Peptides against a protein of PDB entry 5OOQ. Designs and how they scored, part 51

Target 1, 227 residues: chain A of PDB entry 5OOQ
Amino acid sequence: YREDVRQVVTHPANALSFLQPGRLVEISVNGKDNYGWGAVVDFAKRINKRNPSAVYTDHESYIVNVVVNTMYIDSPVNLLKPFNPTLPEGIRPAEEGEKSICAVIPITLDSIKSIGNLRLYMPKDIRASGQKETVGKSLREVNRRFPDGIPVLDPVKNMKIEDEDFLKLMKKIDVLNTKLSSNPLTNSMRLEELYGKYSRKHDLHEDMKQLKRKISESQAVIQLDDL

## One batch from the design tools (peptide; aimed at target 1 F18 N117 L118 N158)

Design b2_p25_3 (made by RFdiffusion4)
Pose (drawn by RFdiffusion4):
Structure b2_p25_3 (pose): chain A 225 residues (1-48, 51-227), chain P 25 residues (1-25)
Amino acid sequence: YREDVRQVVTHPANALSFLQPGRLVEISVNGKDNYGWGAVVDFAKRINNPSAVYTDHESYIVNVVVNTMYIDSPVNLLKPFNPTLPEGIRPAEEGEKSICAVIPITLDSIKSIGNLRLYMPKDIRASGQKETVGKSLREVNRRFPDGIPVLDPVKNMKIEDEDFLKLMKKIDVLNTKLSSNPLTNSMRLEELYGKYSRKHDLHEDMKQLKRKISESQAVIQLDDL
Amino acid sequence: TLTEVLEEEEKMIDTDEADIFLKFE
């Protein structure tokens, strides 16, 4: 349900109104590369010079400044409006130095939208400007070690559509349902949940393999035939 | 506890202001 709410928030109709310069966003591109918290510089519509149609979330491209880019990552390959990050550009690992950079992303690559925004120079492309902004991101990350506060979708972003409101209530219902479980006030909860979640991943992982073996035992494309 | 984690998550959603501007030196 929370992932369902995220798509409603990041959809261009609601998200673009709050994508002013300097807006803080948590960037997780394609659910794999997590760049941490960054600052939005600008955004523009995506134009595919084949006029291909794009998905609503991919219809727009946002340039954001990050402070967790791997230091030896080849940033010279980036095209201004190509959100497909070339192979080798990745967030710095846990033991590797980081460098401030600007990357393009689609809206689907935004994990959360913050209520804070930075002061940014007019030309982020100017010399040393991307570096200075990266310093500010490091400070915000210190004052807020647990995380940056998110924008309230209803109170701040004024999202009042009825279908969305039922979705928010569905979450509150499951939370109070979760809060009423006997394990909620338990010390072994982290231990037992992790022990179970590992057994569950295997079950789902084993089920994936279990089906592959059976389909391949028989002839391959007999069904296609 | 899990109840404390859920309360912390609720506190992460700010309802006071939609925009807070920051400037550093």

Design b2_p25_3_s1 (made by RFdiffusion4, then SolubleMPNN; from b2_p25_3, 11 letters changed)
Fold by OpenDDE base, seed 3:
Structure b2_p25_3_s1 (fold): chain B 227 residues (1-227), chain A 25 residues (1-25)
Amino acid sequence: as target 1 above (227 residues)
Amino acid sequence: TLLELLEKEKSMINTESSEINLKFE
């Protein structure tokens, strides 16, 4: 159920308006490499110059550049390409006992576990020497100030996701969380059915969402040119 | 325009999000 909510939250139609510079996001690459909370630098629509006809899924159609402070120190960070979300071999978070460094990594929307309700003040030139380390220090300070975890955006109250099927899904999740004593199988089947209905409605709203995405993309390009 | 409506909607969403901005000096 948490994954279903994540799919909705990280969809471009919902997520892009909350990926401003400095927005905190929790990062997991390929469902395996957990970098923890990072800070958004910028995002752009994914363009394959070698194959312009390449079609990406909605969750893979954008590249988000994020600053992380958990990169393994011996990772080949020099091989990172700002607009290539396919990370080189050896790029990974530091394990327990290993030293970490700050890095800017390109990720897809699918690599976002959660979107925080916090935004850092970002330096104007993140590529300048020492700037990513400044962001790294800020991330450490955030973790210090929020020992119980960084507050996550509420999909309904904060993100204003008003889709009826999604609201029904959220209500069911709340009921399940409160009634975990009731038969989990019946609740799971109903949730799958609701998610199926949401997916169908999402397909119908896909045209509207595509239009919203095009507008968001145009705004993102303008912001990138001003930076 | 549709663009203006979307910009207004985004602005409203951001205002209502109760976003916390952190500046560390």
Scores: peptide ipSAE 0.181, ipTM 0.590, DockQ to the pose 0.176
OpenDDE base, seeds 1, 2, 4, 5: peptide ipSAE 0.163, 0.146, 0.187, 0.180; ipTM 0.591, 0.582, 0.597, 0.630; seeds 4, 5 fail the geometry check

Design b2_p25_3_s2 (made by RFdiffusion4, then SolubleMPNN; from b2_p25_3, 11 letters changed)
Fold by OpenDDE base, seed 2:
Structure b2_p25_3_s2 (fold): chain B 227 residues (1-227), chain A 25 residues (1-25)
Amino acid sequence: as target 1 above (227 residues)
Amino acid sequence: TLNELLEKEKSMINTESSLIDLKFE
């Protein structure tokens, strides 16, 4: 059920408007590599230069560049390719006892575990020497100030997701949390159905927004290339 | 212009979606 909520929250129709520079996001790559909270640098529509007609799922259709401060120090960060969410082998978060460094990694929306309600002030040129480390320090400070965890955006109150199907989903989750007597399988099927309906409705809205975002993203990409 | 509209939209989105902005020294 948490995954169902995550799917809705991280859907482009909802997430992209909250992925401003400095936005804190919790990152889990491939469901196994937990980088913790990072800061959004920018995002862009995923384009396959080799196959321009490539179709990606909604959650894989955008690439988000994020600063993390948990990259394993011996990770081959030099092999990272901008806007390539397929991370090279060896790119991983530091384990307990290992040293970490700051890095910018490209991720898909599907790698966002949660979106925080906090934004960091981001350097203009994150790739400049020392800038990632500055963000890393800020991330550490945030974690220090929020020992109980970084506040997560409320899908309804903060993100203003007012879709009826989503609200029903949220209500269902609430009911399930309070009523353990319900059949988990039946409830899961219902949630999946609700999510499916929600997704279909928002597909059209996303398509409309994609054009606007593409223009914005193009500007961001140009800035990155000019740098 | 389209660009102006986009900038306005970005501004609105940023204003509405940014709950807490933190700047650390």
Scores: peptide ipSAE 0.052, ipTM 0.605, DockQ to the pose 0.141
OpenDDE base, seeds 1, 3, 4, 5: peptide ipSAE 0.033, 0.032, 0.021, 0.030; ipTM 0.588, 0.586, 0.631, 0.660; seed 4 fails the geometry check

Design b2_p25_3_s3 (made by RFdiffusion4, then SolubleMPNN; from b2_p25_3, 12 letters changed)
Fold by OpenDDE base, seed 3:
Structure b2_p25_3_s3 (fold): chain B 227 residues (1-227), chain A 25 residues (1-25)
Amino acid sequence: as target 1 above (227 residues)
Amino acid sequence: TLLEKLKKEKEMINTESALIELRFE
């Protein structure tokens, strides 16, 4: 049931406020390509210029740019397109015994396995020559300092997710973890329903926050023009 | 205001997050 918790944690309503520059995130692309821990550069809402009517799922609606230090050295990194999470063929992490390089890759929220409770000090210009390698060295040092693993954000204590539907979801997960005798299929369906209710409520909340921000920004611009 | 609440929340998040500054020689 770790996947259910991951879906809640990586939902835009919860994750975006913790994706500051330098935030450590554990990255798994398409559930197959594990890049390990990387550092967030920035994020943006996913916009399809060719198809403005394109509707993305919540977990695919934002693009997060991350620095990884585990990119296979012979990967065609020059084919990476900013804000395109569809990675070119050949883009993969280095396997055991292969050499790796540092790269900035665009990923969706769905590619975040976990969010760390650590942030790196990021260079001002990550695109400048040698800057991504500096971040790569920092990532290696972090892994050295935390041999038992990088601390993960606690959904309740750190992320302050106190929604009743989420708490019910977590309680059900705990009950299921303790009671292996229950029908996994029935429990999975109930968890999906609870997550659906939680997601809808938080989507509305996020939309309201964004609208209020846009209104405030518009008012600020009007005041500047009147001066 | 909502803006003040968001600023306070952001500050709290930043305070609770461990910032690691690594100096490489």
Scores: peptide ipSAE 0.092, ipTM 0.602, DockQ to the pose 0.063
OpenDDE base, seeds 1, 2, 4, 5: peptide ipSAE 0.044, 0.070, 0.056, 0.041; ipTM 0.584, 0.611, 0.584, 0.602; seed 5 fails the geometry check

Design b2_p25_3_s4 (made by RFdiffusion4, then SolubleMPNN; from b2_p25_3, 12 letters changed)
Fold by OpenDDE base, seed 5:
Structure b2_p25_3_s4 (fold): chain B 227 residues (1-227), chain A 25 residues (1-25)
Amino acid sequence: as target 1 above (227 residues)
Amino acid sequence: TLLELLEKEKSMINTESALTDLRFE
């Protein structure tokens, strides 16, 4: 269910309006490299100059530049190409015991795990010497102030996602979470029972697919009206 | 359009309630 929510939240129709400079986002690249919370620099529509006919999925159709403070110190950051979300080999977060540095990396929307309800003040020129380190210091301060985690945007209250299917999904998740929290010792068995009771995985995936379709259709209609 | 209304609403939320600016000196 968390992945289903993430797919909706990180869809361009929902996410882009919240990706202002300085917006905190939690980053996981390719489901493997967890950089933690970073700060948005900017974003742009993904364009393939070599293949203008390239069609990207909704979640891969934009590139978001983010400052992270968890880059492994010996990563080949000089090989990073602007607006290329395909990261060079060796670009990775620092592991435990390794030193980290600040870096700006291009990611897709699909690499956003969460969008925070916080925004940092960003330097005008993040590429200037020392500026990314300043942001890195701010990120550390945020983590210090929020030891239990950075507040995440509420998809309904903050992002105003009003899709009925999504609201139903959120309600189901809330019910499940409430039941799981009430019986922590039986969480695994109860989770399976709850999943069976409220919705089959297939039904939820279909609802999500329908939601994505509706969003895409709405965007297409707007594009036609603007032409 | 519906999308424009949604974007406008989101923008308003970002400005008024959904955005907390943190400045660390």
Scores: peptide ipSAE 0.084, ipTM 0.608, DockQ to the pose 0.192
OpenDDE base, seeds 1, 2, 3, 4: peptide ipSAE 0.043, 0.041, 0.040, 0.084; ipTM 0.568, 0.584, 0.580, 0.630; seed 4 fails the geometry check

Design b2_p25_4 (made by RFdiffusion4)
Pose (drawn by RFdiffusion4):
Structure b2_p25_4 (pose): chain A 225 residues (1-48, 51-227), chain P 25 residues (1-25)
Amino acid sequence: YREDVRQVVTHPANALSFLQPGRLVEISVNGKDNYGWGAVVDFAKRINNPSAVYTDHESYIVNVVVNTMYIDSPVNLLKPFNPTLPEGIRPAEEGEKSICAVIPITLDSIKSIGNLRLYMPKDIRASGQKETVGKSLREVNRRFPDGIPVLDPVKNMKIEDEDFLKLMKKIDVLNTKLSSNPLTNSMRLEELYGKYSRKHDLHEDMKQLKRKISESQAVIQLDDL
Amino acid sequence: SEKITVYEMVEGDPEKEEEHHWEVE
């Protein structure tokens, strides 16, 4: 349900109104590369020029400044409006140095939208400007070690559509349902949940393999035939 | 000392913000 709410928030109709320059966002492109918290510089519509149609979330491209780019990542390959990050551009690993950079992303690559925004120079492309902004991101990350506060989707973003409101209530219901479980006030919860979640991943992982073996035991494309 | 400017949105009112000046450590 939370992932369902995220798509409603990041949809251009609601998200673009709050994508002013300097807006803080948590970037997780394609659910794999997590760049941490960054600052939005600008955004524009995506024009595919072959005029191909795009999905609503991919219909727009946002340039964001990050402070967790891997230092030896080849940033010279980036095209201004191409959100497909070339192979080798990745977030710095836990033991590797980082460098401030600007990357393009689609809206689908935004994990959360912050209520804070930075002062940014007019020309982020200017010399040393992307570096200076990266310093400010490091300070915000210090004052907020647990995380940056998110925008409230109803109170702040004024999202009042009825279908969305039922979705928010569905979450509150499951939370109070979760808070009424005997294990909520337990010390072994982290231990038992992790022990179970590992067994569950295997079950789902094993089920994936279990089906592959059976389909391949028989002839391959007999069904296609 | 180095400083930065941070803007924070007012709760419940998207047209208003608060300006903060912070020292950098």

Design b2_p25_4_s1 (made by RFdiffusion4, then SolubleMPNN; from b2_p25_4, 11 letters changed)
Fold by OpenDDE base, seed 2:
Order: sequence, then C-alpha cells, then structure tokens
Structure b2_p25_4_s1 (fold): chain B 227 residues (1-227), chain A 25 residues (1-25)
Amino acid sequence: as target 1 above (227 residues)
Amino acid sequence: METITIYRMVEGDPSKEIKEVVDVE
C-alpha cells in the first residue's frame, strides 16, 4: 500500500506542482541508495536528444535536480551529467562512518520516496561556490529541528488528491494501521486506472499548477519560535 | 548568528506558505 500511495503521490500530475525550488524530498535511487532528505533545485521534462521519440513512463518522464548533503565524499561527482538520471558508478550516499559532501544529482520522480511539507531557500545559482553547502547546512538544521522526521505532505489535505479510489486506498491504509481490517488486498486494477487518469490530465493540470507555484513569493514572516 | 529560511505550506495551495526565519543552533 505504501508503494501504491507513493506511485500516486509522485505521479507528475500530482508531484510537479509541489516540486518548487527548495522543496524537501526524500530520495531513494534505484530502491537502494538512500540519500535522505534533499532539496529540489528544479525539474525539467526528460528529453532524449539521441532519440527524440523516446517514450518514458510518467515517473521517469521528468528529471528533478536535487541537492543532497549525504553524497559519499569520494564519489565521482565530476562524472555527474546534467539531466542524466543514470548515475555513474560510484555515485552513492555515504555509509555509516563515511564523510559526506553536498552534491546536485539528477533523479526521476520514481526516486522520490516522499515529498515534504517544507521548502528551503534555494539560491539562484546553486552551482556557485559554497551554495550547495549552504543548502546542506539548511538541510542539517531542518533535520535537527525535526528529529521525528520532516513532515510529509498529506496527499489529501495538502496535495488535494481527491480521486475516490485513492481516498479509498488511504482509508484502507488507515484501517490497517489501526488493525481494524484483516483484508489487506491491493486494489491494483483501480490504481492503474488512476494512473491512467492522471496521465491523460497531466499536461493541463501541470500548466495550471505551475502558475500557482510562482505566486509563493508573498509570504508572512514568522519566526519558528513563535509557532 | 546564521539563519535559515523555511517555507511551510499551510494549505493545499503551494502559493500559500509561511516564511519562517530561524537561527541555526
């Protein structure tokens, strides 16, 4: 069920409008390399210059550039290619006891484990000297402030995913979490239909939501201590 | 003292955020 939720949440029709610069996302590449929480730099539709007719799945059709502060220090980060989500060999998160550095890595939506309800300030030029490290410091501070984990966007309340089948899925998960249900059957067929619906409506919805993302500049300034 | 800026979404609209400026501890 968690994977089913993730698939819906990370679908372009739902996710892209929440991938503003600085958005915190939890990153797991290839289901193996857990980078933890990173910050979105930007995203772009994936284009294959060699094969313009290449068709990607919805979850692989966009490249998201993210700042991570957990890159293994000896990773060959110089081999990273912009907009290439196929990471070079040796690109990995630091293990226990290893030192880490900040890096910008290109990932697909499929590598997003969760989307946070927080954004950090994202420097305009993340490639400038020291900028990645600044974001890295911010990431560390956020993790410190949220020892129980960075708050995740609620798919219904925050992301406004109102599809009935999805709501039913969420309800089932809730029931299971409370141990009130003994029937954990996955409604895979309905989820497939959901994905299909999202795919068909993606372009229109994304265009609309992208416009709303740009309005986030006018904000009330509050100190965290006042909350 | 170094500060960081955190934007918290309050509602389902990404355009509606609270800007929080916090001291780095």
Scores: peptide ipSAE 0.452, ipTM 0.894, DockQ to the pose 0.569
OpenDDE base, seeds 1, 3, 4, 5: peptide ipSAE 0.447, 0.445, 0.437, 0.446; ipTM 0.889, 0.893, 0.893, 0.889

Design b2_p25_4_s2 (made by RFdiffusion4, then SolubleMPNN; from b2_p25_4, 12 letters changed)
Fold by OpenDDE base, seed 1:
Structure b2_p25_4_s2 (fold): chain B 227 residues (1-227), chain A 25 residues (1-25)
Amino acid sequence: as target 1 above (227 residues)
Amino acid sequence: METITLYRLVEGDPTKEIEEVLEMK
C-alpha cells in the first residue's frame, strides 16, 4: 500500500506544485541507489530532442534536479548532464565508511520516495562555488534535528489530494496500522498473562517483556512491509 | 553563527508556509 500511496503522491498532477526550490525529497534511484534526503533545485518537462515521439510514463515525464550530500566522492559527477535522468556509470551514493560529496543529480518523479514537509532556502546559483556545499550542510543539520526522520507531507492535510479512491486507500492503511499497533499488544498481553502465571522470578518477567517487544516489533515490521 | 532557514507547510492551506530560522549546532 505504501507504493500505491507513493504512485499517487509522486504523480505530476500532485507532486509538481510541491517541488519548489529547496523542497526536501527522499531519493531512491532505480530502486537500489538511496541518496537519502535531497533538496529540489528545479524541474522541467522531459523532452527528447532526438526522438520527439518518445512517450514517457507520467512519472518519467518530468526531470527534477536535486542536491544530494551523499554522492560517492569518486563518482564521475563531471559527466552529469542537467535534465538527463540517465545517470553515467559510476554515479552512486557513498556506502558506509566511504566519503561523500555534494552533487546535483537529475532524477525522475519515480525516483522520489517521499516529499518532505520542509523546504530549505535554495541559492539562486547552485552551481556557483560553495553553494552546493552550503545546501549540503543544511541537509546534514536537518537530518540531525530530525533523528526519527524528516516529516513527510500529509497527502490529505497538506497536499489536499481528494480523490475518493485514494481516500479509501488511506483509510485502509489507517485500519491496518491500527491493527498492527494493537495486535502486538494483544500478543504481548497474552504472553504476559501466560508467563505471568508461570514466572515468579522478576528476571524472567523482564526477559519476557523484552521478548514480547521484540516479537511485536518484528510482527509490526512484517506487516508494514505488506503495506 | 551559521543559520538554517526552513519553510514548513501549514495544514489546511498548501500554499501557506511558516518560516523558521534555526542556529546550526
Scores: peptide ipSAE 0.541, ipTM 0.920, DockQ to the pose 0.754
OpenDDE base, seeds 2, 3, 4, 5: peptide ipSAE 0.541, 0.534, 0.539, 0.532; ipTM 0.924, 0.923, 0.919, 0.923

Design b2_p25_4_s3 (made by RFdiffusion4, then SolubleMPNN; from b2_p25_4, 12 letters changed)
Fold by OpenDDE base, seed 3:
Structure b2_p25_4_s3 (fold): chain B 227 residues (1-227), chain A 25 residues (1-25)
Amino acid sequence: as target 1 above (227 residues)
Amino acid sequence: METITLYRLVEGDPSKEEKLVLDVT
């Protein structure tokens, strides 16, 4: 269920309007490299100059530049290419006991675990000497101030996602959370039953994917009529 | 005193951010 919510929240139609400079986002690259909370610098549509006919998935169609303060100190950060989300070998977060540095990394929307309900003040020139470190200090302070985690944007209240299938999903999650809070042992078995029922309602995920495709197609048609 | 400026969304409109100034301790 969390992954289904993440897919909807990080879709370009929902996420891009909240990726202003300084927006806090939780970052996981390739599902393995957890950088923690970073700050958005900017984003752009992914363009392959070598292959203009390249088609990307919705979640891979944009590049988001983010400041992280958890980059391993010996990572080859000089090999980072702006607007290239394929990170060089050796680019990774610092492990426990390792030293970290601040870096700007290009990621896709698929590398966003969550979008925070907080935005930092971002320097105008993040590439200027000392600016990344200033943002890094701000990130450390935010983490200190929110020991229970940075508040995440509410998909319904904050992001105004009004899709009926998504609202049904959120209601189900809320019911599950309420049941989990009331009886921890019965909830694991019911989660399996709900997963079994959700597996049978795989049709809803396909329906949501189809609806997203229809929305994307409708937006593409509107852009064609304006040209 | 070093300060950090944060913006928090109170409502679903990005234009309605609350400005928070925190002292770095």
Scores: peptide ipSAE 0.485, ipTM 0.906, DockQ to the pose 0.611
OpenDDE base, seeds 1, 2, 4, 5: peptide ipSAE 0.475, 0.484, 0.478, 0.466; ipTM 0.905, 0.906, 0.907, 0.901

Design b2_p25_4_s4 (made by RFdiffusion4, then SolubleMPNN; from b2_p25_4, 11 letters changed)
Fold by OpenDDE base, seed 3:
Formats: C-alpha cells, structure tokens, sequence
Structure b2_p25_4_s4 (fold): chain B 227 residues (1-227), chain A 25 residues (1-25)
C-alpha cells in the first residue's frame, strides 16, 4: 500500500508542482542507495539528444537535481554528468562510520521516496564554492529539529489529489492503520490474510493502473491543447 | 549567529508558505 501511494504521489502530474527549489525530498536510488532527505535544485524533462526516439516511463521522464549531504567521501563525484540519472559506479551514500560530503545528483521521480512539507532557501548559484555545503548545513539543522522525521506532504490535503480511486485507497489504508493500532497481535496474522485477500483482489493494482492511465490520458490531452 | 530559512506549507497551496527563520545550533 505504501508503494502504491508513492507511485501516485511521485507521478509527474502530482509531483512536479511541489518540486520548487529547496523542496525537501527523501531519496532512494534504485531502491538500494538511501541518501535520506535532500533538497531540490531544479528539474527538467528528460531529453535524449542521441536517441530522440527514446521512450521513458512517466516516473523516468523527468530529471530532478538534488543536493544531498550523505554522499560517500570517496565517491567519484567528478564523473557525475548533469542531466544523466544513470549514476557512475561508486556513487553511493556513506555507510555508518564513513565520512560524507555534499553533492548535487541527478535523479528520476522514481527515486523519490517522500516529498516533504518543508522547503529550504536554495542559493541561486548552487555550483558556486561553498553553496552546496551551506545547503548541507541547513539539511543537518532540519534533521536535528525534526528527530521524529521531516513532515511529509499529505496527498489529499496538501497535494490536492482528488482522484476517486486514490481516495478509496487512502480510506482503506486509514482503516487498516486504525485496526493495527487497536489490536497489534491479531493484526499481524490478519495483515497476511488481508494481503492475501487484497493480493487475490487484483482490484487495487488494476485501480492504480487505471489511475495511471487516466492521469497519462489527461496529460496527453493537455499537451494536445498546447500544440 | 548562523540562521537558516525554512518555508512550511500551512495550507494545501505551495504559494501559501510560512517563513520561519531559525538559529543554527
């Protein structure tokens, strides 16, 4: 269910309007490399100049440049190419006990785990000497002030996602969370049974595919009206 | 004194942010 919500939240139709300079985002590259919370520099539509016929998925169709303060110190950051989300080998977050540095990395929307309800001041020239480190200090201070975690945008209240199928999904999650909070022991076995019943009811995955399709169709109509 | 500026969305509109200036400890 959390992954299903993430897929809707990180879709271009929903996410891009909230990726202003300085927006905090939680970053996980390829589902393996967790950089924690970073700050958005900018974003652009992904264009392959060498292969103009390249078709990207919706979640891979944009590149988001983000400042992170968790880059491993010995990572080959000089090999980072602007607007290339395929990171060089050796680009990784620092592990426990390793030293980290600040870096700007290009990521896709699919690498966003969460969008924060907070935005930092973003310097106009992040490439200038010392500017990345200034953002890095701000990120550390925010993490210190929010020990229980940075507040995440509410998909309904903050992002105004009003799709009926998505609202039904959110209501189901709320009911499940309420049941989990009321009876912790019975809910682990019932979660497997519910996951088994929900896994058998392909309806939620189909509902999300239909939602992605409706969102893609609505974007295609908007692009047709702008031509 | 080092300060940071944080913008918090109070309402469901990115244009309606509350500016907070906080001291860096």
Amino acid sequence: as target 1 above (227 residues)
Amino acid sequence: METITIYRMVEGDPSKEKKEVVEVT
Scores: peptide ipSAE 0.427, ipTM 0.888, DockQ to the pose 0.665
OpenDDE base, seeds 1, 2, 4, 5: peptide ipSAE 0.411, 0.415, 0.405, 0.421; ipTM 0.888, 0.889, 0.883, 0.888

Design b2_p25_5 (made by RFdiffusion4)
Pose (drawn by RFdiffusion4):
Structure b2_p25_5 (pose): chain A 225 residues (1-48, 51-227), chain P 25 residues (1-25)
Amino acid sequence: YREDVRQVVTHPANALSFLQPGRLVEISVNGKDNYGWGAVVDFAKRINNPSAVYTDHESYIVNVVVNTMYIDSPVNLLKPFNPTLPEGIRPAEEGEKSICAVIPITLDSIKSIGNLRLYMPKDIRASGQKETVGKSLREVNRRFPDGIPVLDPVKNMKIEDEDFLKLMKKIDVLNTKLSSNPLTNSMRLEELYGKYSRKHDLHEDMKQLKRKISESQAVIQLDDL
Amino acid sequence: SIKVYVDDTVSEEEKEELAKKIELY
């Protein structure tokens, strides 16, 4: 349900109104590369030029400044409006130095939208400007060690569509349902949940393998035939 | 010092809580 709400928030109709320069966003591109919290510089519509049609979330490209780029990552390969990050450009690992950079992303690569925004120079492309902004991101990350506050979708972003409101209520219902479980006030909750979640991942992982073995025991494309 | 801004749609109470942690412009 929360992932469902995320898509409603990041859809261009609602998200673009709050994508002013300097906006803080949490970037998780394709659900794999997590660059942490960054600052939005600008955005523009994606024009595929073969005029190919794009999905609503991929219809726009946002350039954001990050402070967690791997230091030896080859940033010279980036095209201004190509959000497909070339192989080798990755967030710095837990033991590797980081460098400030600007990357293009689609809206689907935004995990959350912040209520804070930075002062940014006019030309982020200018000498040392991307570096200076990276310093500001490091300070915001210090003042907010637990995380950056998110924008309230209803109160701040004024999202009032009825279908979305039912979705928000569905979450509150499940939370109070969760808060009424006997394990909520338990000390072994983290232990038991982790112990169970590992068993569950295996069950789902084993089920994936279990089906592959049976389909391959028989002839391969007999169904296609 | 850095300059940080908050949106006009954010409530005054939230602005006051944020101002305790960081200078707002």

Design b2_p25_5_s1 (made by RFdiffusion4, then SolubleMPNN; from b2_p25_5, 7 letters changed)
Fold by OpenDDE base, seed 5:
Structure b2_p25_5_s1 (fold): chain B 227 residues (1-227), chain A 25 residues (1-25)
Amino acid sequence: as target 1 above (227 residues)
Amino acid sequence: MIKVYVFDSVSEEEKEELSKILPLY
């Protein structure tokens, strides 16, 4: 159920308007590498210069650059390429007892676990010496002050996702959370079905999706021009 | 000094609660 909600929340039509510079996002790369909470630098539509005809899924169609403070110190961060979400081998979060550093990593929307209701003040030039570390200190302080977790955006109240199928999904989740004793498997199948309907409905509303994409792209361009 | 913004708070009460934890700008 959390995954189904995540899929809707991280869909470009919903997520991009909340990926302003400094927005806190929880990051899990390839479902394996948990970097914790990071801060958004910027985002752009994924362009394959070598294969312009490459079709990406909606969740892989945008690249988000994020500052993390949990990068393993011996990771080959110099091999990181902006807007390339294919991370070099050895790029990983620090494990317990390992030293970490701050880094900017390019991720897909699919690597966002949650979107926070907090936004950090970001330096104008994150690549300048010491600026990543400043953001890293801010992230540590935020995490320290929220031991129970950083506040997550409410999909309905904050993100104003008013899709009927999604609202039904959320209601089902609420019922499941209240009925934790009921068989989670039956409810999961229903959520997948609802997400499938939501996805299909979005595919059917290609015009609206294209319009939302254009708006999101325009916002991305504006954000890039402001950086 | 860490500057934190809360843009999409559900309520003014939630903003106030968050302001007690973090300096909100």
Scores: peptide ipSAE 0.177, ipTM 0.772, DockQ to the pose 0.578
OpenDDE base, seeds 1, 2, 3, 4: peptide ipSAE 0.116, 0.091, 0.083, 0.101; ipTM 0.757, 0.764, 0.781, 0.727; seeds 1, 2, 4 fail the geometry check

Design b2_p25_5_s2 (made by RFdiffusion4, then SolubleMPNN; from b2_p25_5 with I2M D7F T9E A19S I22L E23P)
Fold by OpenDDE base, seed 1:
Structure b2_p25_5_s2 (fold): chain B 227 residues (1-227), chain A 25 residues (1-25)
Amino acid sequence: as target 1 above (227 residues)
Amino acid sequence: SMKVYVFDEVSEEEKEELSKKLPLY
């Protein structure tokens, strides 16, 4: 059920509007490489220049660039390719006792475990010397201030996901939290139907344009607040 | 200094909770 919720939350129709620069996201790559909480730099629609006809799943159709502060120090970060979510061999989070560094990594929406309800003020040029480390310090400070974990966006209250099937899923989760008996497999089929509805209802191109406008408006507000 | 933004879609209760922990802008 948690995975089912994650699939809905990380769907482009829901997630993209919350992937503003500085948005905190919890990152797990390939279900094994946990980078913890990172900060969104930007995102773009995934384009395969070699195969323009390539069709990606909804969760793989966008690339999100994120700053992480948990990259293993000896990882071949120089081999990272912008907007390529297929990470080179050896790119991994630091294990216990290992040193970490800050890095920008490209991830898919499927690599997002959670979306935080806060956004860091991001440097204008994250690629400039020392800027990733500044974000890394901010991430450490946020983690220090939230020892019980960074607050996650509520899918209904904050993200305004009002789909009836999703609401039914949430109700089932609430019931399951009280009664362990409902079969998760029945909910997965409904999720596919739910995703089908999202894919049909949302012109991702128009949504992206609207999102870019909203992001631009949000950036304008941020610029006004910095004045 | 670290700056944190709470978006309008976040509840006032969450904003208040965050304001206690982080410098909000």
Scores: peptide ipSAE 0.138, ipTM 0.802, DockQ to the pose 0.609
OpenDDE base, seeds 2, 3, 4, 5: peptide ipSAE 0.092, 0.088, 0.119, 0.106; ipTM 0.772, 0.781, 0.785, 0.777; seed 4 fails the geometry check

